# Ledger of designs, part 74: peptides against a protein of PDB entry 2FGR

Target 1, 331 residues: chain A of PDB entry 2FGR
Amino acid sequence: SSVTLFGIVDTNVAYVNKDAAGDSRYGLGTSGASTSRLGLRGTEDLGGGLKAGFWLEGEIFGDDGNASGFNFKRRSTVSLSGNFGEVRLGRDLVPTSQKLTSYDLFSATGIGPFMGFRNWAAGQGADDNGIRANNLISYYTPNFGGFNAGFGYAFDEKQTIGTADSVGRYIGGYVAYDNGPLSASLGLAQQKTAVGGLATDRDEITLGASYNFGVAKLSGLLQQTKFKRDIGGDIKTNSYMLGASAPVGGVGEVKLQYALYDQKAIDSKAHQITLGYVHNLSKRTALYGNLAFLKNKDASTLGLQAKGVYAGGVQAGESQTGVQVGIRHAF

## One batch from the design tools (peptide; made by RFdiffusion4, then SolubleMPNN)

Design b2_p13_4_s2 (from b2_p13_4, 7 letters changed)
Fold by OpenDDE base, seed 4:
Structure b2_p13_4_s2 (fold): chain B 331 residues (1-331), chain A 13 residues (1-13)
Amino acid sequence: as target 1 above (331 residues)
Amino acid sequence: SDEVIDEVLSRRS
């Protein structure tokens, strides 16, 4: 058996030129290149090709020293694995997000990531962004000649909000082909939630693909999220992403990513473009900078997610510029 | 180890 302690501390100076009041915000933020985390994991060989595992991981907030506490909400799983694949019990990334966020060149964090995995409808569930779930059972297949899949189910445990029952129930999965430079995946998920105290289904379909040319990598996402309310119109968002990354000078990486969020319920689009650079000082330590521009059209109020500084929305139709400059250290 | 670092850095949020 083994136990490994691991983590990342990622802290930055961040700036956004507009908040909900139209004022600038700046300060010390976290997780601009990678989510800051502390984790423990381990495996036990049970013989016969069977292994037991555990994984406990929580987010670190370096700006305030985790003043609100520490938990293992990132992942808290026990697992069995073998030739059949892996079964996980516990809070984790849901299979759809685990796979489909892998195409995000900004690692699903900071001001540059694809923001499609979002609570688009003021859902009242804790995980209405479709990223993680409580009470989750997951299964991941081995890779068979490139083909792989993951499935998950989360128990609602009779959680209610308003008149909505089954809140927190998740069912979803993906199929994928991962072989050499090519990755492609299709994910489907449904989560039960509530909007305005009424039962709502969050349906999600996501297509992702990437290709590594060696000198550069291209990545793309197509996603539709639909909050199907029992009463009222559906809240649908079509999200698109295209990104490219390339190594620079052997120690750096430049990233460029564009995303479009077509928010159908308000007939409004938002455009996000982000330029990022990571400079590796060592295997463990990097400097990074992100520059993001978010253009909201019409009634769109999206804001860049400068965690620790400002992650709220802006006024309708306003554009927001964000900057992060920071240090990432992994251990 | 370097392997652990690579693995950790490869994981997204």
Scores: peptide ipSAE 0.397, ipTM 0.929, DockQ to the pose 0.849
Fold by OpenDDE base, seed 2:
Structure b2_p13_4_s2 (fold): chain B 331 residues (1-331), chain A 13 residues (1-13)
Amino acid sequence: as target 1 above (331 residues)
Amino acid sequence: SDEVIDEVLSRRS
């Protein structure tokens, strides 16, 4: 048996030129290249190819020293694994997000990531962005000649909001092919939530693919989220992403990623383009910079996620420019 | 170890 302590501290200086009032924001932010985290994990060999495991992981906010506290909301699982794959019990990334965010070249954090995994409809559930779930049981297959899959179910435990009585229930999974330079996946999920106190289904379908050409990597995502409401009509968003990354000089990596968010309920689009650079000073320490531009059209109010500085929206139809420059240290 | 670091850095979200 072993226990491993691990983590990342990622802190940056960040700037956005517009907040909800049209004013600039700047300061010290977190998690610009990778989400800052502290974790404990371990495994026990039970014999016969069976292993027990645990994983406890929480987010670190370096700018304020976790003033709001520390928890294990990133992951808190116990597991059994073997030739059959892995079964996990506890809060975790849901299988769909775990797999499909892997195609995001900005690691699903900072001002550059794909923002499709979002609460598009003012859902009242705690995890209406489709990223994680409480009370989750997950199963992941081994990789069989490239083919792999993951499935999950989260219990609602009769959580109620308004007239909704199954809030937090999740069911979803993915199928994937991962072989050499190629990765491709299809994910499907449904989460029960509430909007305006009324039962709502958050349906999600996501396609992802990437190919590593050696000299560069290309990655893409196609996603539809639909908050299905009995009253008021559905809130549907189609999200698209295309990104490329390339190593630079053996110690650096440049990234360029574009995303389009077609918000059907408000007939409005948002365009995001981000240029990023990571410079490895060592195996565990890197400098990085991100430059992002977000163009909202019509009624769109999306904002870049400069965590620790400003992650709110902007005025309808306004554009936002963001910059992050920081240090990432892994241990 | 380098292996641990690589594994940590490979994880997203």
Scores: peptide ipSAE 0.398, ipTM 0.930, DockQ to the pose 0.860; fails the geometry check
Fold by OpenDDE base, seed 5:
Structure b2_p13_4_s2 (fold): chain B 331 residues (1-331), chain A 13 residues (1-13)
Amino acid sequence: as target 1 above (331 residues)
Amino acid sequence: SDEVIDEVLSRRS
């Protein structure tokens, strides 16, 4: 049996030029390059190729020392693994997000990431961004000549919001091909939630692909998220992402990523472009900077996610510029 | 260990 303590502390100085009132915000933020975390994990060899595992991981907020508390909401799983793959029980990334966020060059963190995994419809469920789920059972296959898959089911446990009786139910999975420089995946998911107290299905389809050319990596995402409401029509968002990264001088990495969020319910688009740079001082310590520009059109009110400083929206049709400069330390 | 660090840094979100 083994137990490993691990973590990341990522803290930055962040600035956004507009909040919901049109005012600037700045201060010390968290998780600009990687999500700050503290975790424990371990495995036990049970013989015959079977292993038991556990994983407990929570988010760290370096700016305030976790003033609101600490939990294991990032992951709290027990697992069995072997030649058959891995079965996990407990809160975790849902299989779709676990796989498809891997194509985000900004690691689904900070002001630059793909923001498609979002609660687009004021869903009342706890995880209506489609990222994680409670009461989750997951299965991940081994990699068979590049082909792999993951599946998950989360129990609603008869959680009720308004007239919705199955809130929190998740079913989803992905199929993927991961071989050498190529990665490609298709993910499908449905989550039961509520909007305005009415049962709503959050349907998600995501395609992702990346190719590592050695000198540069290209990555892309295509996603449709649809909150299917019984009354009021569907809330549909089509999200697109294209990014490139390249190593610089053996110690750095530059990233450029564009995303488009076509918010059909309000017939409004938002454009996000982010330039990032990571400078590795060591294997475990890096300096980084992100510069992001978010242009909202028409009724769009999206804001950059400068965690710890400002992650709210802006006025309709307003643009927002964000900057993060920080230190990431892994242990 | 370096292996642990690599693994930790490889994980996102």
Scores: peptide ipSAE 0.395, ipTM 0.929, DockQ to the pose 0.878
Fold by OpenDDE base, seed 3:
Structure b2_p13_4_s2 (fold): chain B 331 residues (1-331), chain A 13 residues (1-13)
Amino acid sequence: as target 1 above (331 residues)
Amino acid sequence: SDEVIDEVLSRRS
């Protein structure tokens, strides 16, 4: 068997011009280009094409040295894999997020990512952003001439919040076509949660596609998230994303991404545009800069996620500008 | 290894 220690330390100087009080925030933040992490993984060949694996991974907060502690909430799985694909047991990215976030050119981190995978309704479940789940069983197919799929189910284990009695249950999956420069996927998921102590279903449908032209890559997402409440009506958000990236010389990458979040329950839109640049000093070390602008209209209060500095909302209808400049080191 | 680094960097948040 083999065991690999791996990780990323990504730390930045970040600035946002508005917080919830309308004041600027700045300081040392984390995870601007990639989520900082520490992990261990290994594989055992069992013969006959069968392999066993484990994966333990937790988030690192370089700005405070993990003052709140360290855990393996990013991933804690044991798996079997072979010609049949891969079965995973344990906390992980749910299949829908694992696949559909791959179209986010900002890698679902920092101030520039697609923010559609979000708790739009003040859901009381721990993972109401639709990204990960506890008690998860996942299955991923091999790639069959481009076609592939993933499925997952998470047990609620009778977790209750208020009158909701199935909090944390997840069922979802995706189908995809990945062949050469083309990737396209459809994901569907439902998660049981609670809002205001009442049972609520978080339904999610996501379409993603990308095409690599060599000189540039285009990527897009279409998503609907719907928190179905028995009382008070549904909370629906339609999210759209379009992005482009291009290599710069042999050592750099420039990225531009636009997203629109149409928040139907409050009849309000938010527009996000982000420009990013990564400069590779080596295979392992990069400098990066992000510039993001978030325009909230009407009752929208979305904020950019400058982790470690400020990740809260802004006043209704206010715009926010964010900057991150940092170092990413992988090992 | 470089392969490990590429894999690590390909993983999202």
Scores: peptide ipSAE 0.397, ipTM 0.930, DockQ to the pose 0.863

Design b2_p13_4_s3 (from b2_p13_4, 8 letters changed)
Fold by OpenDDE base, seed 3:
Structure b2_p13_4_s3 (fold): chain B 331 residues (1-331), chain A 13 residues (1-13)
Amino acid sequence: as target 1 above (331 residues)
Amino acid sequence: SDEDLDLVLSQTS
């Protein structure tokens, strides 16, 4: 049996040129290259190839010392694993996000990530971005000649919002092929939520793929999210992403990623392009810089996620430029 | 990976 302490402290200086009022914001932000975290995990060998595990992980906010407190909302699982794969009980990334965000070259953090995993419809559920779930049971298969899969179910526990019942229920999974330089996955998920106090299904389909050419890596995502409402029509978003990364001089990595968010309910598109660089000072410590441009068209109000500085929207049809420069330290 | 940077606090039999 073992217990491991681990973490990341990632803090940056960040700037965005526009907030919701059209004013610039700047200051000290968090989690520009990796999400800052503190965690405990461990395993116990039960014999016969069976292992028990636990994982407790919470987000760290270095800019304010976790003024709002500390919790284990990133992950709080107990698990059994073996030749059959792994079963997890507890709050975690849902299987679809765990797998499909792996194609995001910005690791679902900072101002450059793919933002498709989002609450597109003012859903009132706690996890209507489709990233994590409470009361979750997950199962992950072994890798069979490249083929693998993950499945999850989260209990709603009769949670209600307005007239909506079953809020927080999740069902979803992915199938994937991971072999050498190639990765490809298809994910499907549904969450029960509420919009305006009315029952709504958040449906999500995501296709991802990447190929590592050694000298460079290409990655892509295709996603549709649909908030199916009983009244008012569906809120549908089609999201697309294409990215490339390459090692630089053996100590660095450059990333370029483009995303398009076609927001059908408001007939408006947003374009995101991000350039990132990570410079490894050591195995534990890196410097990084991100430069992102978000162009909103028509009624689109999307904003870059400069956590700790400004993560809100902008005025309809406005563009936003963001910069992060920071230090990441892992322990 | 991040795993090889972690601190092992304890091991028990």
Scores: peptide ipSAE 0.049, ipTM 0.702, DockQ to the pose 0.093
Fold by OpenDDE base, seed 4:
Structure b2_p13_4_s3 (fold): chain B 331 residues (1-331), chain A 13 residues (1-13)
Amino acid sequence: as target 1 above (331 residues)
Amino acid sequence: SDEDLDLVLSQTS
């Protein structure tokens, strides 16, 4: 049996040139390169190839010392694992998110990440971004010559919003091929939620792939998210991402990632391009910088996610530039 | 991986 304490403290100085009022925002933000976290995990060998595990992880907000409190909303699972794979009970990344966000070269955080895993429709559920779920049971297969899969189901526990029932129910999974430098995955998910107090299904399909050429890595995502509303028609977004990363001088990494968000319900596109650099001072400590440009067209109001500084939208059709410079320390 | 940097607090049989 073991118990491990782990964490990341990632804090930055961030700037965005426009908020919803057209004004700049700047200050100290968090989680620009990796999500800041504190966690405990452990395993117990039960014999016969069976292991028990636990994982408790919460987000750290270094800018204010977790003024709003600390919880284990990132992950709070107990698990059994063995030759059959792993079964997890508890709040976690849903299988689709766990796998498909892995193709995001910006680690699903800061101003550069793929923003497709999003609440596109003002969904009223707590996790309508499709990233995590409460009351989740997950199963992950072993890797069979590259092939692997994950499945999950989250209980709604009769949660209601307005006239919508079954809010919070999730069902989804992925199939993948991971072999050496190649990774490719297909994920499907449906989540029950509410929009305007009415029952809504959040349907998601995502295709991801990456290849590590050694000198560089390429990664891509194709995603469709559809909020199927009972009244008012579907809110559909097609999201595309292409990214590249490369090691620099043995101590650094440069990343470039482009994403397109085609928001069908408002017939508007947003273009995101981010350049990032990480400089490793040690195995544990890195300096980093991100520079992101977001172009909103027509009615699009997307904003870069400078956590701790400004993560809201901008005026329709406005562009936003964001910068983060920070320190990441892992323990 | 980041897990290689973790602090092991306890290990028992």
Scores: peptide ipSAE 0.073, ipTM 0.722, DockQ to the pose 0.096; fails the geometry check
Fold by OpenDDE base, seed 5:
Parts: C-alpha cells; sequence; structure tokens
Structure b2_p13_4_s3 (fold): chain B 331 residues (1-331), chain A 13 residues (1-13)
C-alpha cells in the first residue's frame, strides 16, 4: 500500500482590459496554467489483482491562502480496481468531463481553456457546468487495444429547487479510442437541474480528438449543450475548439487555441483565441504566459476566466483581452 | 506526468 501527497501551486499576475463596467482589472490570480491543488491518494493491494484506492483533492488559491477555506471538492473518492477496471464512489469529475476536457490544450484552466463546459442557462444546480458531481458512482474500463469507456451516475438524493425534484442527478459516459498518438472520444451526459425554479435537463454531447505528430499536437472539440426547459424554450450552445501545441527548444511549449461559442438562445457568437507559452525551468517548476482575446458578438457577454482577478462577463458585444504571467510549481 | 513528481508518504508491502 502507499499514500502519496501531491499538489500544484500556480500563481500569476493577470490583467483583463474590461470587466462588466468596461474597466480594467489586474492583480494576482491563480491557476493560469494548471489548477492549483493539494491532494492525497493511495492504494492498497488486496491480492488477486484487486486494489483499494482513495483520492482526496482540493483547490488551492495561492493569492489569498484559501481564505474561504479548503475542501476536497475536486475529488473525494474511494475505489476498487482490478482487471475489470475501476469503480469509484464519491465526488469527482464526471466521466464525460474527465475524458473530454483532456483535449483542451490549456487544461481547462486559466484564460485560454475551452469554456464549453459551462452553466449556459443560469442553472441552479451546484454543478451545472457539467464538470463534477456529488454522490457519484463511476466506472472506468481498462484499455482494450485502445478502446476504453467510462460511465457515471450521480444520485440527486431528492434535492429540490422550485418544482424540480431531481436536481443533481447525473447520468453519462464516454467511449474512447486511445492508441499511441491518436485519441478520440464521444461523451454523452444528462444532468437534472432547475432554471427559474423549473425542472430542466442539461443535455451534453461532446466529441473530442487529438493527434500527436511529435513535432506538434493538434486537438479539437465539438460540443452541444442544451438546457431543456418546458417554458421559454431550450437554451442551446454549440461550442467548437481547435488547438495546436508544439515543443520549443526542448524546454518550452507553445500553444494556440481557438474556440467558438454559438449561443443559440441569444443568437450570438463569441470567439476566443489564446496564445500560451510554458517554459520549464525544471521538471517541477515552470514559467508561463497566456494572451487571450475574446470577441463577443451581439448579445454575448462572455468573459475570460482570470481566476482570482476577474472571471465575470463583459458588456454585450464587447471584446476582452487578457494576460496571465505566472509560476507553476508541482510537488 | 505530474504524478511522477508526487511525494510518497508511506509504503508498505
Amino acid sequence: as target 1 above (331 residues)
Amino acid sequence: SDEDLDLVLSQTS
């Protein structure tokens, strides 16, 4: 058996040129390259190829020392694994997000990531971004010649909001092919939530693929998120992402990623383009810089996620430029 | 991977 302590402290200086009032914001932010975290995990060999495991992980906010507290909301699982794969019990990334966010070259973090996994409809559930779930049971298959899959179910435990009585229920999964330089996956999920106190289904379909050419990697995502409402019509967003990364001089990595968010309910699009660079000072420590541009059209009000500095929206139809320069240290 | 950087607190056989 083993117990491992691990973590990342990622802190940056960040700037965005516009907030909701049209003013600039700047300061010390967190999690620009990777999400800062502290975790413990371990395994116990039970014999016969069976292992027990645990994983506890929480987010770290280096800018304020976790002033609002620390929890294990990133992951808090106990598991059994073996030749059959792995069964997990506890809060975790839902299988769909766990797999499909892996195609985001910005690691679902900072001002550059794919923002499709989002609460597009003012959903009242705690995890209406489709990323994690409470009360989750997950199963992950082994990799069979490249083919693998994950499935999950989260209990709502009769959580009610307004007339919605199944808030927090999740069902979803993915199928994938991971072999050498190629990765491709399809994810499907539904969450029960509430919008305006009314029962709403958050349906999500995501296709992801990447190919590592050695000299460069290409990655892409196609996603549809639909908040199905009985009153007021569906809130649908189609999100697209295409990115490329390449090693630089053996110690660096450059990344370029474009995303389009077609917000159907407001008939408005947003375009995001991000240039990032990571410079490895060591295996553990890196410097990084991100430059992102977000162009909102029409009624779109999306903002870049400069965590710790400003992660809110902007005025409708406004563009936002963001910069992050920081240090990432892993332990 | 980042996991390769982890600190092992205990090991038992």
Scores: peptide ipSAE 0.073, ipTM 0.729, DockQ to the pose 0.094
Fold by OpenDDE base, seed 2:
Structure b2_p13_4_s3 (fold): chain B 331 residues (1-331), chain A 13 residues (1-13)
Amino acid sequence: as target 1 above (331 residues)
Amino acid sequence: SDEDLDLVLSQTS
């Protein structure tokens, strides 16, 4: 049996050239290379190959010392694991996001990540970005010659918003093949939510793949999100991502990633391109820099996620440039 | 792995 304390403190200086008013924003931000976190985890051997586990993890906001408080909203699970795989009870990444975000070379963090896992429709549910869920039961299979899968169900517990009565219910899963340099996955999910007080289904399908060539890694994502509304028509977004990363000089990594967000409901596209570099000073400490460009077309108002500085949108059709330079320390 | 950086607070046999 063991209990482990772990964490990351990632803080940066960030700049974006446009906010919703067209003004620049700059300051100290968080989580540019990795999400800052504090966690506890542990396991107990129950014998016969069965183990009990717990995992408690919360986000750290170094710029303000967690002024809004600390919680374990990143993960708060208890689990049983063994030859059958792992069953988790508690708030966690939903299986689809846990697997499919792994193809994001920016690790779903900072100004460069794939932003497809998003609330595209002003959904009123707490987790309408499709990333995590409360009241979640998850099951993950062992790896069978590369093949693996995960499934999840989150209870809505009769949460209501307006006339919607199943808000927060999630059902989803993925199938994957992970073997050597190759990874490929298919994820499907549906989440019940509300838009404008009306019941809405958030449907999501995601394909991901990566291949590590040693000298470089290529990764890609294809995703469709659809908020199915009874009134007003569906809000559909097709998101695409292609990225490459490569080690540099034995102590660094360079990353380049492009994403396209085709927002069908507003017939508008947004293009994101990000260049990132991580320089390892030690096993625990790294310096990093990100440079991102986001081009909104037509009615698109997407903004880069410079957490702690500015994560809002921009004016329709405007472009945004963002920079993050920071320190990541793991313990 | 990054897990090797973690602080083990308690271990029991």
Scores: peptide ipSAE 0.065, ipTM 0.709, DockQ to the pose 0.094

